# Peptides against a protein of PDB entry 5VVV: the designs that were tried, part 55

Target 1, 276 residues: chain A of PDB entry 5VVV
Amino acid sequence: FLCGVVEGFYGRPWVMEQRKELFRRLQKWELNTYLYAPKDDYKHRMFWREMYSVEEAEQLMTLISAAREYEIEFIYAISPGLDITFSNPKEVSTLKRKLDQVSQFGCRSFALLFDDIDHNMCAADKEVFSSFAHAQVSITNEIYQYLGEPETFLFCPTEYCGTFCYPNVSQSPYLRTVGEKLLPGIEVLWTGPKVVSKEIPVESIEEVSKIIKRAPVIWDNIHANDYDQKRLFLGPYKGRSTELIPRLKGVLTNPNCEFEANYVAIHTLATWYKSN
Target 2, 276 residues: chain A of PDB entry 5VVV as posed
Amino acid sequence: FLCGVVEGFYGRPWVMEQRKELFRRLQKWELNTYLYAPKDDYKHRMFWREMYSVEEAEQLMTLISAAREYEIEFIYAISPGLDITFSNPKEVSTLKRKLDQVSQFGCRSFALLFDNIDHNMCAADKEVFSSFAHAQVSITNEIYQYLGEPETFLFCPTEYCGTFCYPNVSQSPYLRTVGEKLLPGIEVLWTGPKVVSKEIPVESIEEVSKIIKRAPVIWDNIHANDYDQKRLFLGPYKGRSTELIPRLKGVLTNPNCEFEANYVAIHTLATWYKSN

## One batch from the design tools (peptide; aimed at target 1 Y10 L82 Y160 V195)

Design b2_p24_1_s2 (made by RFdiffusion4, then SolubleMPNN; from b2_p24_1, 12 letters changed)
Fold by OpenDDE base, seed 2:
Structure b2_p24_1_s2 (fold): chain B 276 residues (1-276), chain A 24 residues (1-24)
Amino acid sequence: as target 1 above (276 residues)
Amino acid sequence: WDELNEKAIEFLKKKLEEEKKLLE
């Protein structure tokens, strides 16, 4: 069971010292996972093709080593979906080289994210793939196999919550394709009924699990505040029954941008997890 | 919470448009 934090917000990413402090805190609270997915890391999303510099590499190596020291699984995410051409072998090779670099930093767990992008393909991809889901699954499976089928590999769908499913969760052709064609060893991220879900009912997890043919990992935006900088979400992790735990592969909270505001959010997630 | 969700969706749309513009 993956339980911890995803740094998945827009805005200023956490500094390395904050991330190290996070790992220490996660270990203390018996949480086990950190997903690196800061939207404003240009080499994660907007300029995903760009290799890390020597200085950036040293920082990431140090960060990954720190995660290992605290027995936190460091999952490196990349979000190529803004402008990748899925059918272009050069693009696939570029993605492979980027993940090879991160593997050299000591990273063993990875994620491909297709959240918050347009639901379309370029003309070249339309000639090769039957749908956007087919294109995403193809590259995800290829990368997963290329990396030697790592123990933890995550996929974030474009339809990552109920509201984004067309026509709905149970009838989504996109999610059906993901469920049927994504290799079974790849985990699927899910945010719940909404982008910001007050509650995640058990029935909603059963519904999505059926179509994706696996238990999801929750990307939980309950404490996310990047969308409204006038708000801080200081309340406890709630609206998720502990009955979800046996029906999930994990829960990763995407919390407030302000690192110092997240004590209650993360601590109460830990309490929730240990209460089962 | 419905308001929060709507704000989040609107924010994500805005961010995507900004990102797309920067990549042109």
Scores: peptide ipSAE 0.705, ipTM 0.962, DockQ to the pose 0.848
OpenDDE base, seeds 1, 3, 4, 5: peptide ipSAE 0.036, 0.683, 0.687, 0.674; ipTM 0.585, 0.957, 0.958, 0.956

Design b2_p24_1_s3 (made by RFdiffusion4, then SolubleMPNN; from b2_p24_1, 15 letters changed)
Fold by OpenDDE base, seed 2:
Structure b2_p24_1_s3 (fold): chain B 276 residues (1-276), chain A 24 residues (1-24)
Amino acid sequence: as target 1 above (276 residues)
Amino acid sequence: WDELNEIAIKFLKERLEKEKKELA
């Protein structure tokens, strides 16, 4: 069971010292996972093709080593979906080289994210793939296999919550393709009924699990505040029955951008997890 | 929470448009 934090927000990423402090807290609270997915890391999303510099590499190696020291699984995410051509072998090879570099930093767990992008393909990809989901699954499977089928590999769908499913969760051709074609060893991220879910009912998890053919990892935006600079979410992790735990592969909270605001959010997630 | 979701979706759309313009 993956339980911890995804740094998945827009805005100023956390500094290395904050991330190290996070690892210490996660260990203390008996949580086990950190997903590196800061939207404003240019080399994570907008310039995903760009290799890390020597200085950036040293920082990431140090960060990954710190995660290991605190027994936290460090998952490196990349979001190539803004401008990747899925059918172009050069693009695929570029993605492979980028993840090879991160592997050299000591990273062993990875994620491909296709959240917050247009639901379309370029003309070249339309000639090769039957649908947008087929294109995403193809590259995800290929990368997963290329990396030697790591123990933890995550996929974030473009339809990552109920609101974004067309026509709905249970009838989505996109999610059906993901469920049928994504290799079984790849985990699927899910945010719940909405982008920011007040509650995640058991029935809603059963519904999505059926179509994706696996228990999801929750990317939980309950405490996310990147979308509203005027709000801080200081309340407890709630609206998730502990009956969800046996029906999930994990829960990763995407909390407030302000690192110092997240004590209650993360601590109460830990309490929730240990209560089962 | 309905309001929060409206704000969030609007934010995501605006961010995506900004990113697309920057990459063009």
Scores: peptide ipSAE 0.716, ipTM 0.966, DockQ to the pose 0.813
OpenDDE base, seeds 1, 3, 4, 5: peptide ipSAE 0.710, 0.709, 0.713, 0.711; ipTM 0.964, 0.963, 0.964, 0.964

Design b2_p24_1_s4 (made by RFdiffusion4, then SolubleMPNN; from b2_p24_1, 14 letters changed)
Fold by OpenDDE base, seed 1:
Structure b2_p24_1_s4 (fold): chain B 276 residues (1-276), chain A 24 residues (1-24)
Amino acid sequence: as target 1 above (276 residues)
Amino acid sequence: WDELNEQAIKFLKERLEEEKEKLK
């Protein structure tokens, strides 16, 4: 069971010292996972093709080493979906080289994210793939196998919540393709019925699990505030029954942008998890 | 919470358009 934090917000990314402090807190509270996915890190999303510099490499190696020291699984995410051409072998090779570099930093867990992008393909991809989901699954499976089928590999669908599913969760051709064609060792991220879900009912998890043919990992936006930084979400982790735990592969909270504001959010997640 | 969710969706759409413009 993956339980911890995803740094998945827009806005100023956390500095390396904050991330190291996070690992200390996660260990103290008996949580086990950190997902690196800061939207405004250019080499994560907008300029995903660019390799890390020597200086950036040193920082990431140190960060990954720190995660290991505190027994936190470090998952590196990349979001190539803004402008990747799925059918272009050069694009696939570029993605492989980028993840090879991160592997050299000591990283062993990875994620491919296709959240918050247009739900369409370019002309070249339409000639090769039957649908957008087929294109995404194809590259994801290839990368997963290329990396030697790591123990932890995550996929974030473009339809990552109930309201983004067309026409709905149970009838989505996109999610059906993901469920049928995505290799079984790859986990699927999900935010619940909504982007920001007040509640995540057990029935809603049963519904999505059926179509994707696996238990999802929750990317939980209950404490996210990047969309309105005039608000700080300081309340406890709630609206998630502990009955969800045996029906999930994990829960990763995407909390407030302000690192210092997240004590209650993360601590109460830990309490919730341990109350199973 | 419905309002918060709508604000989040609006924000994500705006950020996507900004990113697309920067990539031109």
Scores: peptide ipSAE 0.725, ipTM 0.965, DockQ to the pose 0.846
OpenDDE base, seeds 2, 3, 4, 5: peptide ipSAE 0.719, 0.721, 0.724, 0.716; ipTM 0.967, 0.965, 0.965, 0.964

Design b2_p24_2 (made by RFdiffusion4)
Pose (drawn by RFdiffusion4):
Structure b2_p24_2 (pose): chain A 276 residues (1-276), chain P 24 residues (1-24)
Amino acid sequence: as target 2 above (276 residues)
Amino acid sequence: AEEEEELWEKHEKAKEAYEEAARE
């Protein structure tokens, strides 16, 4: 069961030294996972096709090392959604070559994120693929095979919370396609009824497990502050029923950008991780 | 250059859309 932090916000990402202190904290409080997905570390999203330079690679390996040294599982995320051409094989191949490079840093766990992308395709893609959801699942599956079908592997759908489902959660062509076609070994990230969910009703998640055909992994935006300059969140982890732990594969907290402000955010996530 | 500018615009649009949705 996956529990911990996703560094998944817009803005200045954390540095290696902050992530070491993060791992030591996750262990002092018995959490198991860290998802690397900062939106403005340019090679994660903006220039996803680009390989890490020599010194960048030294940094990532030293990072994946301290993750094992503290036994925190490290999941690496990549976001090709902005401009990838799903049908073109050279494009599919560059993604593998990039995912290969990171596999050789010590990385076993991977994620493909597709949040916040223009919902339609290029002229070339609309031929080989029936729908937008078809294209993502095809590449997510093809990639899931190539890496030797890894232990934990996450998929973040374009429709990743209740508000974002067209027309509703239950009869959505995008969501229908995912639950049926996406492989049973691939996890699905979900964010609650809204992007920043005030509460996560047990009925809403049970409802979601309907179409996704899985217990989804929560990308929790409760303490995220990247969207309002004046705002910071030092409150407790709240509005999430303890009765949820049985129904979910996990909850990864996407916290404040200011690293040291995240003490309460993670500790309260940790206490709640107990009690179920 | 032109391709990088276009991609940047797509990124910023996606960010602004996120921020709007987060505030609601």

Design b2_p24_2_s1 (made by RFdiffusion4, then SolubleMPNN; from b2_p24_2, 13 letters changed)
Fold by OpenDDE base, seed 2:
Structure b2_p24_2_s1 (fold): chain B 276 residues (1-276), chain A 24 residues (1-24)
Amino acid sequence: as target 1 above (276 residues)
Amino acid sequence: DEKLKELLKKYEESKKRYFEAALE
């Protein structure tokens, strides 16, 4: 069971010292996972093709080593979906080389994220793939296999919550394709009924699990505040029955942008997790 | 320059989609 934090918000990423402090807290609270997915890290999303510099490499190596020291699984995410051409072998090769670099930093767990992107494929991709889901699954499977089928590999679908599913969760052709064609060793991220889900009912997890043919990992935006800079979510992790735990592969909270505001959010997630 | 402008536009549109949906 993956339980911890995803740094997955828009806005200024956390600094390395904050991330190290996070790992210490996660260990102390018996949590086990950190997903590196800061939207405004240029080499994560907008400039995903760009290799890390020597200085950036040193920082990431140090960060990954720190995660290992605290027995936190460091998952490196990349979000190529803004402008990748799925059918272009050069793009696939570029993605492979980027993940090779991160593997050299000591990273062993990875994620491909296709959240918040346009569902329209370019002309070249339309000639090769029958749908956007087919394109995403193809590259995800290829990368997963290329990396030697790492123990932890995550996929974030474009339809990552109930409100993004067309026509709905159970009838989504996109999610059906993901469920049928995504390799079984790849985990699927899910956010619940909404982008910010006040509640995640057990029935909603059963519904999505059926179509994706696996238990999801929750990317939980309950404490996310990047969409409203005037708000801080200081309340406890709530609206998730502990009955979800045996039906999930994990829960990763995407909390407030302000690192210092997340004590209650993360601590109460830990309490929730240990109550099962 | 044009490619960068297009990428920036896609990024902002992506962010907007999320922000609008997060407020729903």
Scores: peptide ipSAE 0.696, ipTM 0.962, DockQ to the pose 0.910
OpenDDE base, seeds 1, 3, 4, 5: peptide ipSAE 0.695, 0.688, 0.685, 0.687; ipTM 0.962, 0.960, 0.960, 0.961

Design b2_p24_2_s2 (made by RFdiffusion4, then SolubleMPNN; from b2_p24_2, 12 letters changed)
Fold by OpenDDE base, seed 2:
Structure b2_p24_2_s2 (fold): chain B 276 residues (1-276), chain A 24 residues (1-24)
Amino acid sequence: as target 1 above (276 residues)
Amino acid sequence: SAKLEELLAKYKKSKEAYFKAALE
């Protein structure tokens, strides 16, 4: 069971010292996972093709080593979906080289994210793939196999919550393709009924699990505040029954942008997890 | 460059769509 934090918000990413402090807190509270997915880290999303510099490499190596020291699984995410051409072998090779570099930093767990992108493929991709889901699954499976089928590999669908599913969760052709074609060793991220879900009912998890043919990992935006800089979410982790735990592969909270605001959010997630 | 401007536009559009959906 993966339980911890995803740094997955828009806005200024956390600094390395904040991330190290996070790992210390996660260990203390008996949480086990950190997903590196900061939207405004340029080489994660906008400039995903760009290799890390020597200085950036040293920082990431140090960060990954710190995660290991605190027994936190460090998952490196990349979000190529803004401008990748799925059918172009050069693009696939570029993605492979980028993840090879990160593997050299000591990273062993990875995520490929297709959240917050247009649902349309370019003309070249339409000639090769029958749907957007087929294109995403193809590259994800290839990367997963190329990396030697790591123990932890996550996929974030474009339809990552109930309100983004067409026509709905149980009848989505996109999610059906993901469920049927994504290799079984790859985990699927899910956010619940909405982008910010006040509640995640057990029945809603049963519904999505059926179509994706596996228990999801929750990317939980309950404490996310990147969409409103005037608000801080200081309340407890709530609206999730502990009955969800045996039905999930994990829960990763995407909390407030302000690192110092997240004590209650993360601590109460830990209490929730241990109360099963 | 035109390519950079297009990328920035895609990023901005996606971010704004997320922000809107987060408030619904």
Scores: peptide ipSAE 0.694, ipTM 0.961, DockQ to the pose 0.893
OpenDDE base, seeds 1, 3, 4, 5: peptide ipSAE 0.053, 0.673, 0.681, 0.677; ipTM 0.722, 0.956, 0.958, 0.958; seed 1 fails the geometry check

Design b2_p24_2_s3 (made by RFdiffusion4, then SolubleMPNN; from b2_p24_2, 13 letters changed)
Fold by OpenDDE base, seed 2:
Structure b2_p24_2_s3 (fold): chain B 276 residues (1-276), chain A 24 residues (1-24)
Amino acid sequence: as target 1 above (276 residues)
Amino acid sequence: DEELKKLLEKYKESKEKYFKAALE
């Protein structure tokens, strides 16, 4: 069971010292996972093709080593979906080289994220793939296999919550394709009924699990405030029955942008997790 | 650079899409 934090917000990423402090807290609270997915880290999303510099490499190696020291699984995410051409072998090779570099930093867990992107494929991709889901699954499977089928590999669908599913969760052709064609060793991220889900009912998890043919990992935006920086979400982790735990592969909270505001959010997630 | 301009626009649109949906 993956339980911890995803740094997955828009806005200024956390600094390395904050991330190290996070790992210490996660260990103390018996949480086990950190997903590196800061949307405004240039080489994660907008400039995903760019290799890390020597200085950036040293920082990431140090960070990954710190995660290991605190027994936190460091999952490196990349979000190539803004401008990748899925059918272009040069793009696939570029993605492979980027993840090879991160593997050299000591990273063993990875994620491919296709959140918050347009569903429209370019002309070249339309000639090769039957749908956007087919394109995403193809590259995800290929990368997963190329990396030697790591123990932890996550996929974030474009339809990552109920309100993004067309026509709905149970009838989504996109999610059906993901469920049928994504390799079984790849985990699927899910956010619940909405982008910010006040509640995640058990029935909603059963519904999505059926179509994706696996228990999801929750990317939980309950404490996310990047969309309204006038607000801080200082309340407890709530609206999730502990009956969800045996029906999930994990829960990763995407909390407030302000690192110091997240004590209650993360601590109460830990309490929730240990209550099972 | 026109390609950079297009990329920045796609990024902004994606961010706005998320922000709108997060407020619903």
Scores: peptide ipSAE 0.679, ipTM 0.958, DockQ to the pose 0.870
OpenDDE base, seeds 1, 3, 4, 5: peptide ipSAE 0.675, 0.669, 0.676, 0.674; ipTM 0.956, 0.954, 0.957, 0.957

Design b2_p24_2_s4 (made by RFdiffusion4, then SolubleMPNN; from b2_p24_2, 12 letters changed)
Fold by OpenDDE base, seed 1:
Structure b2_p24_2_s4 (fold): chain B 276 residues (1-276), chain A 24 residues (1-24)
Amino acid sequence: as target 1 above (276 residues)
Amino acid sequence: DEELKKLLEKYKKSKELYKKAALE
């Protein structure tokens, strides 16, 4: 069971010292996972093709080593979906080289994210793939196999919540394709009925699990404030029955952008997890 | 750079779509 934090917000990424402090807190609270997915890290999303510099490589190696020291699984995410051409072998090769570099830093767990992108494929991709889901699954499976089928590999669908599913969760052709064609060793991220789900009913998890043919990992936006930075979410982790735990592969909270505001968010997630 | 401008607009649109959906 993956339980911890995803740094997955829009806004200023956390500094390396904050991330190391997070690992100390995660270990102290008996949580086990950190997902690196900062939207405004240039080499994560907008400039996903760009290799890390020598200085950036040293920082990431140090960060990954720190995660290992605190027994936290470090998952490196990349979001190529803004401008990748799925049918172009050069693009696939570029993605492979980027993940090879991160593997050399000592990273063993990875995520490929297709959140918040246009559903329309380019003309070249339409000639090769029958749907957007087929294109995404194809590259995800290829990357997963290329990396030697790592123990932890995550996929974030474009339809990552109930409100994004067309026509709905149970009838989504996109999610059906993901469920049928995504390799079984790849985990699927999900935010619940909404992008920000006040409640995640057990029935909603059973519904999505059926179509994707696996238990999801919750990317939990309950404490996310990047959509309205006039607000701080300082309340406890709530609206999730502990009955969800045996029906999930994990829970990763995407908390407030302000690192210092997340004590209650992370601590109460830990309490919830331990109550099982 | 027109390609950079296009990428920036895609990023902006992506973020706006997320923000709108997060407030629903």
Scores: peptide ipSAE 0.697, ipTM 0.958, DockQ to the pose 0.906
OpenDDE base, seeds 2, 3, 4, 5: peptide ipSAE 0.694, 0.687, 0.693, 0.688; ipTM 0.958, 0.956, 0.957, 0.957

Design b2_p24_3 (made by RFdiffusion4)
Pose (drawn by RFdiffusion4):
Structure b2_p24_3 (pose): chain A 276 residues (1-276), chain P 24 residues (1-24)
Amino acid sequence: as target 2 above (276 residues)
Amino acid sequence: AAEKEALWEKHEAAKEAYIEAARE
């Protein structure tokens, strides 16, 4: 069961030293996972096709090392959604070459994120693929195979919370396609009824497990402050029923950008991780 | 250069859409 932090916000990402202290903290409080997905670390999203330079690679390896040294599982995320051409094979291959490079840093766990992308396709893609959801699942599956079908592997859908489902959660062509075609070994990230969920009703998640055909992994935006300059969140982890742990694969908290402000955010996530 | 500028615009649009949705 996956529990911990996703560094998944817009803005100045954390540095290696902050992530080491993060791993030591996750262990002192018995959490198991860290998802690397900072939006503005350019090679994660903006320039996803680009390989890490020599010194960048030294940094990532030293990072994946301290993750094992503290036994925190490290999941690497990549976001091709902005401009990838799903049908073109060169494009599919560059993704593998990039995911290969990181595999050789010590990485066993991977994620493909597709949040916040223009919902339609290029002229070339609309031929080979029936729908937008078809294209993502095809690549996500093909990639899931190539890496030797890894232990933990996440998929973040374009429709990743209740508000964002067209027309509703239950009869959505995008969501329908995912639950049926996406492989049983691939996890699905979900964010609650809204992007920043005030509460996560047990009925809403049971409802979601309907169409996704899985217990989804929560990308929790409760303490995220990247959307309002004046705002910071030092409150407890709240509005999440303890009765959820049995029904979910995991909860990764996407916290405040200011690293040291995240003490309460992670500790309260940790106490609640107990009690179920 | 033009391709990089178009891609930047797409990124910023996605970011602003996120901010709007988060503030709801």

Design b2_p24_3_s1 (made by RFdiffusion4, then SolubleMPNN; from b2_p24_3, 13 letters changed)
Fold by OpenDDE base, seed 1:
Structure b2_p24_3_s1 (fold): chain B 276 residues (1-276), chain A 24 residues (1-24)
Amino acid sequence: as target 1 above (276 residues)
Amino acid sequence: SKELEELKKKYEESKEKYFKAALE
């Protein structure tokens, strides 16, 4: 069971010292996972093709080493979906080289994210793939196999919540393709019925699990405030029955942008997890 | 460059899409 934090918000990423402090807190609270997915890291999303500089590499190596020291699984995410051409072998090779670099930093767990992108494929991709889901699954499977089938590999679908599913969760052709064609060793991220789900009913997890043919990992936006920085979400982790735990592969909370505001969010997630 | 401006636009549009949906 993956339980911890995803740094997955829009806005200023946490500094390396904050991330190290996070790992210390995660270990102390008996959590086990950190997903590196800061939207405003240019080399994560906007400039996903660009290799890390020597200085950035040293920082990431140090960060990954710190995660290991605190027995936290470090998952490196990349979000190529803004402008990748899925059918172009050069794009696939560029993605491979980027993940090879991160592998050299000592990273062993990875995620491919296709959140918050348009559903439309370019003309070149339409000639090769029958749907956007087929394109995403193809590259994801290829990368997963290329990396030697890592123990932890995550996929974030474009339809990552109930409200994004067309026509709905159970009938989504996109999610059906993901369920049928995504390799079984790849985990699927899900935010619940909504982008920010006040509640995640057990029945909603059973519904999505059926179509994706696996238990999801919850990317939990309950404490996310990037969409409204006038608010701080300081309340406890709630609206998730502990009956979800045996029906999930994990829960990763995407908390407030302000690192210092997340004590209650993360601590109460840990309490929830340990209550099973 | 034009390509950079288009990429920045796509990034902002994706962010706005998320922000709108997060408020629903």
Scores: peptide ipSAE 0.696, ipTM 0.961, DockQ to the pose 0.911
OpenDDE base, seeds 2, 3, 4, 5: peptide ipSAE 0.696, 0.682, 0.693, 0.692; ipTM 0.962, 0.959, 0.961, 0.961

Design b2_p24_3_s2 (made by RFdiffusion4, then SolubleMPNN; from b2_p24_3, 15 letters changed)
Fold by OpenDDE base, seed 2:
Structure b2_p24_3_s2 (fold): chain B 276 residues (1-276), chain A 24 residues (1-24)
Amino acid sequence: as target 1 above (276 residues)
Amino acid sequence: SKKLEELLKKYKESKERYFKAALE
């Protein structure tokens, strides 16, 4: 069971010292996972093709080593979906080289994220793939296999919550393709009924699990405030029955942008997790 | 460059999609 934090917000990423402090807190609270997915880290999303510099490499190696020291699984995410051409072998090779570099930093767990992107494929991709889901699954499977089928590999679908599913969760052709064609060793991220889900009912998890043919990992935006930085979400982790735990592969909270505001959010997630 | 402008536009639109949906 993956339980911890995803740094997955828009806005200024956390600094290395904050991330190290996070790992210490996660260990103390018996949580086990950190997903590196800061949307405004240039080489994660907008400039995903760009290799890390020597200085950036040293920082990431140090960060990954710190995660290991605190027994936190460091999952490196990349979000190539803004402008990748899925059918272009040069793009696939560029993605492979980027993840090879991160593997050299000591990273062993990875994620491919296709959140918040347009569903329209370019003309070249339309000639090769039957749908956007087919394109995403193809590259995800290829990368997963190329990396030697790591123990932890996550996929974030474009339809990552109920409101993004067309026509709905149970009838989505996109999610059906993901469920049928994504390799079984790849985990699927899910956010619940909405982008910010006040509640995640057990029935909603059973519904999505059926179509994706696996228990999801929750990317939980309950404490996310990047969409309204006038607000801080200081309340407890709530609206999730502990009966969800045996029906999930994990829960990763995407909390407030302000690192110092997240004590209650993360601590109460830990209490929730240990209550099962 | 035109390519950079297009990328920045896509990023902005991506962010706006999320922000809009987060408020629903």
Scores: peptide ipSAE 0.704, ipTM 0.963, DockQ to the pose 0.870
OpenDDE base, seeds 1, 3, 4, 5: peptide ipSAE 0.700, 0.691, 0.695, 0.696; ipTM 0.962, 0.960, 0.961, 0.961

